# Peptides against a protein of PDB entry 2N1D: the designs that were tried, part 90

Target 1, 169 residues: chain A of PDB entry 2N1D
Amino acid sequence: EVKVKIPEELKPWLVDDWDLITRQKQLFYLPAKKNVDSILEDYANYKKSRGNTDNKEYAVNEVVAGIKEYFNVMLGTQLLYKFERPQYAEILADHPDAPMSQVYGAPHLLRLFVRIGAMLAYTPLDEKSLALLLNYLHDFLKYLAKNSATLFSASDYEVAPPEYHRKAV

## One batch from the design tools (peptide; made by RFdiffusion4, then SolubleMPNN)

Design b1_p20_2_s4 (from b1_p20_2, 7 letters changed)
Fold by OpenDDE base, seed 2:
Structure b1_p20_2_s4 (fold): chain B 169 residues (1-169), chain A 20 residues (1-20)
Amino acid sequence: as target 1 above (169 residues)
Amino acid sequence: DEDERNTQALEEEIKRAVAE
């Protein structure tokens, strides 16, 4: 199995996110004020500002594109709690052509890295390519940890109304 | 229920990730 380690700084957030949704019956506000596309763009720009060569920039762009694609594929089937399903259905109805990376934000993006390891285990990548990819994924996670104060906040969640609870049964 | 199975899988993976 391919293992993607979560930074210690972000582990408490995974728990808080879980608690907010499943126990406190709150929902992440959608569309996100800062969506996944924006977060990935900021990361790419951050890497550029660190003096990377053109080749390194290309590699970062490929990683960003890959993360985006995996997120868009996995969000609806792998990254949602049951309580979030009615919200997701509403998003699909209101924005049928929008990629989920333009709707969801940092908390759901972080959930991707909890689940992506199993998917990568079945990718036809050679050992060297896989190691390189994992290095970039961990680098991105470190970036999320560094910016966690602005990316992760309980204030981005809101208590679901009673009518929503009826739909989420 | 598929949604319940996915929720349980996600919760278990989060527990594992936090415990690492």
Scores: peptide ipSAE 0.585, ipTM 0.944, DockQ to the pose 0.799
Fold by OpenDDE base, seed 5:
Structure b1_p20_2_s4 (fold): chain B 169 residues (1-169), chain A 20 residues (1-20)
Amino acid sequence: as target 1 above (169 residues)
Amino acid sequence: DEDERNTQALEEEIKRAVAE
């Protein structure tokens, strides 16, 4: 298995997110006020502002594209709790052609990094390429941790209405 | 139930990630 370490600063959020959804029966407000696309764009711009070389910029763009692709592939099948399924179905109906990276936000993006390791284990990457990728993934996670105050908030969740509960069983 | 299985898998991975 490919190991992706979650920053200590973000571990409590994974728990809070889980609690909000599964125990408190809340839903992340969709569409996200700051979606995955925007977060990745901000990261890329942040890296560019750090004075990286052209090669580094290219690599960042590739990593951003990769994260986005993995998110869009895995969101519906790997990153949702059962309670969130009716909401996801509604999103698909309302936005059939929109990538989920334009709908969902930071909490679900963070969930990706909990599950992505197993997926990467099946990706035919050489040792050097895998190490480089992991470095960038960890770098991105550090970025999320640095900006966690603006990216992760319980106020972005809302109590699901009674009619939703009936659908979620 | 696939949704239940996925939920359990996600919860287990989060548990692992937090405990790491």
Scores: peptide ipSAE 0.643, ipTM 0.954, DockQ to the pose 0.816
Fold by OpenDDE base, seed 1:
Structure b1_p20_2_s4 (fold): chain B 169 residues (1-169), chain A 20 residues (1-20)
Amino acid sequence: as target 1 above (169 residues)
Amino acid sequence: DEDERNTQALEEEIKRAVAE
């Protein structure tokens, strides 16, 4: 089993996100003001600004690309609560050719790291490569924790309208 | 159904992640 540890600073957010959706019946506002693509781009630029070598910069870009790909594959099937399904269907209808990394934001990206461990266990990576990947994933999570005040906010959610409740039963 | 299973799986994994 491959375990991806969530920073302590982000654990309360996972609970709040769950509560907002499942108990308070709210929805994350879409399209996100800051989508997954932009978050990953900011991370890559952040790493670049810290004086990485060419090889390290290349590795960061590969990790960013990998996270984006996993997110786009897993969002619709693995990262949504049942209450969010009608919203997702509307997004697909309005943006049929857009990757979900351009629509969704930080909360759903964080959910990825709760689920990605099981997927990585089946990747054809050697032990050294896997360890390196995990180091970057944890580094990225630390980045999210450091910027949590600007990335995670209950104000990005809104109460679902009555007509939504009728189709989300 | 599949949506319910995915929801439960997500909730359980979040629960585990928070507890660790």
Scores: peptide ipSAE 0.577, ipTM 0.942, DockQ to the pose 0.814
Fold by OpenDDE base, seed 4:
Structure b1_p20_2_s4 (fold): chain B 169 residues (1-169), chain A 20 residues (1-20)
Amino acid sequence: as target 1 above (169 residues)
Amino acid sequence: DEDERNTQALEEEIKRAVAE
């Protein structure tokens, strides 16, 4: 198993996110005020501002592209709680051609890193490439932790209306 | 169904990630 460690600062948020959706029956407001594309762009710019070499900048861009791709592939099938399925269906109906990285935000992006390890275990990467990728993923998670106060907030969730509850049975 | 299995997997993985 490929382990992607979640920073201690973000572990409580995973619990809160789960609680908001599953127990409190709330939904993350969509489209996100700050979507995954924007978060990844900010990260890339942050890395560039720290004086990276051209090679490191290229690597960051590739990692960002990879994270975005994995997110868009996995969101609908692997990153949603049962209660969120009707919301996802509405998003698909309203935005059939939009990548989910333009719709969803930080909480769902964080969920990706809980599941991505299993996917990477079956990816044909050599040991060196895998280690490098994991380092960048951990670096990105540290970035999320550093900016957690602005990226993760219960105020981004709202109570689902009664009509939604009937759909989410 | 597949969606239910994926939801359960997500919850279990989050539980493991938090406990790690």
Scores: peptide ipSAE 0.568, ipTM 0.940, DockQ to the pose 0.792

Design b1_p20_3_s1 (from b1_p20_3, 9 letters changed)
Fold by OpenDDE base, seed 4:
Structure b1_p20_3_s1 (fold): chain B 169 residues (1-169), chain A 20 residues (1-20)
Amino acid sequence: as target 1 above (169 residues)
Amino acid sequence: SEEWEKEIAEIQAALGEAGE
């Protein structure tokens, strides 16, 4: 498989997120205060402000679009823990036409990069294209790491009510 | 570094499962 390296700064958060959901039985507050669309937009603007060439900006936009697409496709089937399924069902019922990138936030976006490697392994990309894509993905992850203090917080989670536990069988 | 690999592997395995 294709290995996407998670920055060391974000690895502890992945574990904390996992623990909050699966062990502490908490849920990420939805809709996210800062959704995936917003995070990707901020990244794109950040890259633009760094003085990239037009071609570089185009590439960033394509990467952002790709990340968004992957997220929206994979969220429901690959980026949720079992405990989050009832919440997801409620989101679908309340927001049937909304892309999940407008609902979910940084923690779930980070989870994408735990799973995306397996998906990329079956993508018919040539070696050069794959390397370039990986570079951009790693660049984005570095951005997340740089902004981790504002993007990742346990305060964005809340204890699931008892009635939720009954649904989360 | 490798201290997180076990946990990340568990995370990777747990994501996408139907129910806990």
Scores: peptide ipSAE 0.493, ipTM 0.885, DockQ to the pose 0.622; fails the geometry check
Fold by OpenDDE base, seed 1:
Structure b1_p20_3_s1 (fold): chain B 169 residues (1-169), chain A 20 residues (1-20)
Amino acid sequence: as target 1 above (169 residues)
Amino acid sequence: SEEWEKEIAEIQAALGEAGE
């Protein structure tokens, strides 16, 4: 299995996110005020502002596109806790054609990197290409860690209403 | 750390349950 290292600063957040949903029975507010698309766009612009060459800009865009695609494919089956399933069903009913990268935000995006390693293990990439991809993924995670104060907040979660609990049983 | 490895394993397992 391909190992994706999570920055130390983000490890506590993954635990808090897990606790908020599974133990405290809260839900992340949807649609996210800052969705995955906007986060990836900000990252791309950040990298471009650092004086990258045209080739490096192209590589960043490819990585952003890849992360978005993986997120949209994996969200419904790999990146949700059981308690979040009714909420996801409602989102699908209300927005059947919308990519989940336009609905969900930073916490769910971070969960991707907990699961993506197993997916990459089955991706037909040579060793050099995989190493380069991992470098960019780690670079993106460092960006998330650097901006964690603005991207991750418990205030973006809310207590699920009684009606939701009845549906989740 | 060993503690983190245990925690991430629990998170991974919990996320996997939603896909069943």
Scores: peptide ipSAE 0.460, ipTM 0.879, DockQ to the pose 0.745
Fold by OpenDDE base, seed 5:
Structure b1_p20_3_s1 (fold): chain B 169 residues (1-169), chain A 20 residues (1-20)
Amino acid sequence: as target 1 above (169 residues)
Amino acid sequence: SEEWEKEIAEIQAALGEAGE
């Protein structure tokens, strides 16, 4: 299996996110104030501002596109807890054609990296391409860790109303 | 750490499950 290492700074957030949803029965506010598209755009701009070569810049854009695609494909089936299913159903009903990268934010994006390793194991990539991809994924995770104070906050969650609890059985 | 490995396993198991 392809292993994607999570930065130490982000490990406690994954636990807190899990706890907020599954134990405290809270929901992340949707649509996100800062969605996945925006986060990826900021990352791309950050990398470009660092004076990378044209080849490196192209690679960043491809990685951003790849992360976005994986997120949009995996969100509904791989990145939600049971308690979040009614919320997701509501999002689909209200925005049937919207990519989930425009709706969800940093916490769900981080969850992608918990699950993406298994998906990459079935992706037909040569060894060099896979190594390059993994390097960029880790680089992106480091970016998330560096900006974790602004990207991850418990204040973006709220207690689900009683009406929601009746749906989440 | 072993503690993290246990926690991440629980998270991985919980993600993607069908609603109740």
Scores: peptide ipSAE 0.457, ipTM 0.877, DockQ to the pose 0.665
Fold by OpenDDE base, seed 3:
Structure b1_p20_3_s1 (fold): chain B 169 residues (1-169), chain A 20 residues (1-20)
Amino acid sequence: as target 1 above (169 residues)
Amino acid sequence: SEEWEKEIAEIQAALGEAGE
């Protein structure tokens, strides 16, 4: 299995996110005030501003596109807790044609990196390409960690109403 | 670190239980 290392600074947040949803029965407010698309765009711009070469810029764009694609494919099946199912169903009903990267935000994006390693194991990439991809993924995670104060907040969650609890069994 | 490994493992196991 391909291992994607989560920065130590973000591990507490993963636990808090998990606790907010599964134990405190809260939901991340959707649509996100800052969605995955925006986060990825900010990252790409950040990398560009640091004086990357054309080749590096191209690689960053490809990585961003890849992360977005993986997120959109995996969100509904691999990046949600059971308690979030009714919310996701409502999102699909209200936004049937919208990619989930336009709806969900940083917490769910971070969850991707908990699960993406298994998916990459099935990707037909040679060793060098995989190593390069992993380097960029880790670089992106470092970016998330650097901006964690603005990207991750418990205030973005809200207590689910009683009627929601009845749906989320 | 080892401090978070157990919790992360639980998270990893809990994710993927939704899909609708």
Scores: peptide ipSAE 0.490, ipTM 0.890, DockQ to the pose 0.758

Design b1_p20_3_s2 (from b1_p20_3, 11 letters changed)
Fold by OpenDDE base, seed 2:
Structure b1_p20_3_s2 (fold): chain B 169 residues (1-169), chain A 20 residues (1-20)
Amino acid sequence: as target 1 above (169 residues)
Amino acid sequence: DEEWEKRIAEIQAALGEAGL
């Protein structure tokens, strides 16, 4: 089993995010003010500013690309609550060819790390490669934790209107 | 801890119900 540890600072947010959507019937405002692409770019730049070697820079870029790819693949099928399905359908209708990493933001990106561990368990990676990947994933999560005040806010959510409730699960 | 494990399981289960 591949375990992705969530930083303590981000655990409360996952609960709040879950509560906002599933119990309070709110929706994250889309398109995100700061989308996943932007967050990953900031992370990459942050790592580059730390004086990394060319090899480390390459590795960071690969990790960023991988996170982006996984997010875009998994968002629609694994990273949404039932209540968010109508919103997602609207996004697809309006932007059929747009990657979801350009639409969604930090909360949904964080959800990726709740689900990605199970997928990695069945990914054919050698032990060393998997360990390296996990190290970078944890490093990225630490980055999110450090910047949580600017990345995660309940003010980015809005109460869904009555007409939305009628079509939502 | 046990409380977190319970909470994360609930979140995982809820995400699994997306049906998309």
Scores: peptide ipSAE 0.489, ipTM 0.898, DockQ to the pose 0.710
Fold by OpenDDE base, seed 3:
Structure b1_p20_3_s2 (fold): chain B 169 residues (1-169), chain A 20 residues (1-20)
Amino acid sequence: as target 1 above (169 residues)
Amino acid sequence: DEEWEKRIAEIQAALGEAGL
């Protein structure tokens, strides 16, 4: 099994996110004010500003592209709690051609890293390539941790209305 | 650590239940 370690700073956010949705019956406000595309772009620009070589820049871009692709593929089937199903259906109906990386934000992106390890286990990557990928994934997670104060907030969630509860149960 | 492992397992189990 491929294990992606979550930084200690982000573990509380995963728990709070889980609690807000599953127990408090809240929903992350969509479309996100800062979507996954924007977060990944900021990360890429951050890496560029630190004076990386062209090869490292290329690698960062590839990793960003990969994270985006995995997120867009996995969001609807693997990164949502049951309570979020009606919301996703509404988003899909309203934005059928929009990638979910343009709709969802940091909390759902963080959920990707809880599940991506299993997906990578089935990807035909050699040991060296996988190790390199994992290093970049961990580097990105460190970036999220560093910027967690601006990326994660319970104020981005809201209590679902009674009408939604009837659809979600 | 062990408590976190239980928490993450619960989160992992709860994710992907959207049925879509």
Scores: peptide ipSAE 0.482, ipTM 0.898, DockQ to the pose 0.778
Fold by OpenDDE base, seed 1:
Structure b1_p20_3_s2 (fold): chain B 169 residues (1-169), chain A 20 residues (1-20)
Amino acid sequence: as target 1 above (169 residues)
Amino acid sequence: DEEWEKRIAEIQAALGEAGL
């Protein structure tokens, strides 16, 4: 297994997110005000603005593309709590051709990094390449931590309505 | 941090249980 370290600043949020959904029976508002695509775009632009070489710019773009792909593949099967199933079904019905990176936001993106380690263990990357990828992932997580005040908020969640509870049980 | 390791394991276990 590949270990992905979560920044200390984001650990409490993962717990709060878990609590909001599983215990308080709330739902993250969809479509997200700031979706995964926009977060990744902001990160890429942030890295480019720091005077990186062309080669480093291409590397950032590849990392962003990779994160997006992993997110879109894993969201439905790996990154949802049971209580979120009816909501996801509704999203699929209403937006069958839309990638989930255009619907979901920062909380679900952060969940990816709780699960991605196991997936990376199956990648055909050599040790050096994997280490480099992990460095980029940790760099991205640090970016999320730096911008956590604007990316993560309990106000983006709402109490599920009674009709939703009937579907979820 | 053993407490965090326990908490993250609980989160990991709870994720992906939607049956989708």
Scores: peptide ipSAE 0.495, ipTM 0.899, DockQ to the pose 0.738
Fold by OpenDDE base, seed 5:
Structure b1_p20_3_s2 (fold): chain B 169 residues (1-169), chain A 20 residues (1-20)
Amino acid sequence: as target 1 above (169 residues)
Amino acid sequence: DEEWEKRIAEIQAALGEAGL
């Protein structure tokens, strides 16, 4: 498999996110106040502000597009806990044509990097391309870590109501 | 970090169980 290292700063959040959902039976508020699209846009702008060359800027845009695509493809099947199933179903019903990158936020985006490694192992990329991709993925994760205080908060979750519990099995 | 590896495996296993 392809190993994607999670920054130390974000490891506790993955655990907290897991705990909030699976043990405390809370739900992330949707639609996200800051969705994946916005996060990726901020990252791209951040990279541009660093004085990168045109080639680097293009690469960042491609990486952003790739992350967005992977997220949108994998969210429903790979990035949700069982308890979140009814919420996702409701989102699909209310927003059938909206990409999930416009609905979900940082916590679910971070989950992508827990799962993406295995998926990339089956992607037909040459060694050089894969190395470049991994470098950018790690760079993006470092960006998330740097901005973790504003991107990840337990206050974005709330206890699911009893009615929801009846839907979730 | 062995403890983290165990925890991440648990998270990985718990994810994707939406069955959608």
Scores: peptide ipSAE 0.492, ipTM 0.899, DockQ to the pose 0.791

Design b1_p20_3_s3 (from b1_p20_3, 8 letters changed)
Fold by OpenDDE base, seed 5:
Structure b1_p20_3_s3 (fold): chain B 169 residues (1-169), chain A 20 residues (1-20)
Amino acid sequence: as target 1 above (169 residues)
Amino acid sequence: SEEWEKEIEEIRKALGEAGE
């Protein structure tokens, strides 16, 4: 099994996110004010500003593309809590052709890294390539941790209305 | 820590339920 290490700074947020949705019956406001695409773009730009070589910049772009792809593939089936399903259905109806990376934001992106390890275990990557990928994923997670104050906030959630509760049953 | 591993496993499990 491939294990992705979550930064200590982000562990409490994962718990809070889980609690907000599953226990407090709140929903993340969609579309996100800062979507996954934007977060990944900021990360890429951040890496470029660090004076990296062209080859390293290329690698960052590939990693960003990979994260985006995994997110878009996994969001609907693996990155939502049961309570969020009606909201997701509404999003699909309203934005049928939009990638979820343009709708969802940092909290759901962080959830990816809780689940991605299992997916990578089935990916035919050699040991060297896998190690390199993991390094970049951890680097990205560190970026999220560094910017957690602006990316993760309980104020981005709101209590679901009564009508939603009825649909969630 | 063991506590974190337990918590994250609950999260993983809860996320898995929505996919069914």
Scores: peptide ipSAE 0.528, ipTM 0.898, DockQ to the pose 0.775
Fold by OpenDDE base, seed 1:
Order: structure tokens, then C-alpha cells, then sequence
Structure b1_p20_3_s3 (fold): chain B 169 residues (1-169), chain A 20 residues (1-20)
């Protein structure tokens, strides 16, 4: 089993996000003001500004690309609560060719790290490569924690309208 | 902590229901 450790600063947010959607019946406003693509770009630029070598920059870019790919593949089937399904259907209808990393934001990106561990367990990565990947994933999570005040806010959610409740089973 | 592990497991289960 591959365990991805979530920073203590982000654990309360995962609970709040879960509560906002499942109990309070709210929805994250879409398209996100700051989408996953922009968050990953900011992270890459942040790492670049730290004076990384060419090899380290390449590694960061690969990690960013990997996170984006996993997010886009897993969003619809692995990273949504049942209450969010009608919203997702609407997004697909309105943006059929857009990757979900351009629509969704930080909360859904954070959910990826709750589920990605199980997926990584079945990847054909050797022990050293997996360890390196995990180090970068943890580094990225630390980045999210450092910027949590700007990335995660309950004000980005809104109460679902009555018509939404009727179609949300 | 044990409490966190229970909470995150509930979140994992809830996210799994989206495919049903």
C-alpha cells in the first residue's frame, strides 16, 4: 500500500469540503476562479524560483504533468460526491472538450491525494522512482498547505438552487 | 491519528459513491 500523508493544515479543509457538499448541500462554484492548471503552474514557477538545476526543473515539470493527468482521469469517477454529479453533467455538456483541470479548482485537487495512493500502488514504478514521486507529491502538498488561505475558502461554495435538489438523488 | 483515519475513510467511501 502506498500512503500519501496529508499535511495537518489541510486535514480540516478536507472535512469542511466534505461537510459543505454532503451535509450542507452546497456546490463549489464552477468554473473555478483559480483552476487546477493555474495552481500547478504556480507551483512549478515557485520551485523554479528556488534556483533549481535543469534536472530538478525537469522533474518538477514531469510531476506537474503527472498530477494533471491523474486529476483529469480520476475527477469524474473518483473525486466527486454523489451530490455533485448533476453539476458535473452540466459541465460536460457545456465544456465537452475541456480538461477538468481547467474547470475545477483546489478543493477537488486536494481530494486527488486522498485517492491517489491506491492508484500508485498498481503503477509499474520501481521502489526508487516511487519514493522520488512521493517526495514530490508531499512537497506539492506542503505548497498547498502554505498557500491554503488563498486556495481554500468556504466562500467559493454556494447553496444549490431548488431545481438542483430535485435532480440530485 | 485514529480519529483522522476514520474521517478520511468516510471521505474515501463517499467519493466512491459518485460512480454509482
Amino acid sequence: as target 1 above (169 residues)
Amino acid sequence: SEEWEKEIEEIRKALGEAGE
Scores: peptide ipSAE 0.525, ipTM 0.897, DockQ to the pose 0.757; fails the geometry check
Fold by OpenDDE base, seed 2:
Structure b1_p20_3_s3 (fold): chain B 169 residues (1-169), chain A 20 residues (1-20)
Amino acid sequence: as target 1 above (169 residues)
Amino acid sequence: SEEWEKEIEEIRKALGEAGE
């Protein structure tokens, strides 16, 4: 099994996110004020500003593209709690052609790293390539941790109305 | 920690229900 280590700074947020949705019956406000595409772009720009060579820039871009693709593929089936299903259905109805990376934000992106390890275990990557990928994923997670104050906030959630509860049974 | 491992496992189990 491929294990993706979550930074200590982000562990409490994963729990809070889980609690907000499943216990407090809140929903993350959509569309996100800062979506996954924007977060990944900021990360790429951050890496570029650190003096990376063209080759390293290319590698970062490939990692960003990969994260985006995995997120878009996995969001609907792997990264939602049951309570969020009606909201997701509404998003699909209203924005049928929009990639979910343009709709969802940091909390759901972080959930990807809880589930991605199992997916990577079955990818046909050689050992060296997998190690390199994992290094970049951990690097990205460290970036999220560094910027957690601006990326993660309970104020981005709101209590679901009673009519939503009826749909979420 | 053991506590974290239990919590993350609950999170993992709770996720993905949208596809079921």
Scores: peptide ipSAE 0.514, ipTM 0.896, DockQ to the pose 0.839
Fold by OpenDDE base, seed 3:
Structure b1_p20_3_s3 (fold): chain B 169 residues (1-169), chain A 20 residues (1-20)
Amino acid sequence: as target 1 above (169 residues)
Amino acid sequence: SEEWEKEIEEIRKALGEAGE
């Protein structure tokens, strides 16, 4: 199995996110004030501002595109807790053609990296390509950790109403 | 740590649960 290391600064957030949803029965406010597309764009721009060559810029863009694709594919099936299913259904009904990277934000994006390792294990990548990909994924996670104060906040969650709780549990 | 690995495993298992 491919292991993706989560930065130490983000580990408590994953636990808090898990607790907010599954135990405190809260929901992340959707659509996100800062969606996954925006976060990835900021990362790409950040990397470009660091003096990358054209080839490295291309690689960053490919990584961003890949993360976005994986997120959009995996969100509905692998990145939601049971309590979030009714919310997801509502999002699909209201925005049937919108990619989830335009709806969801940093917490769900971080969840991707908890699950992506297993997905990559089934991807036919050679050792060199996989190592390069993992390097960029870890680089992106470090970026998330560096900006965690602005990307992750419990204030982005809200207590689900009683009617939601009744249909979600 | 072992404790962290257990927490992450719980999260991994909880993610993707089906049903409403």
Scores: peptide ipSAE 0.527, ipTM 0.895, DockQ to the pose 0.684

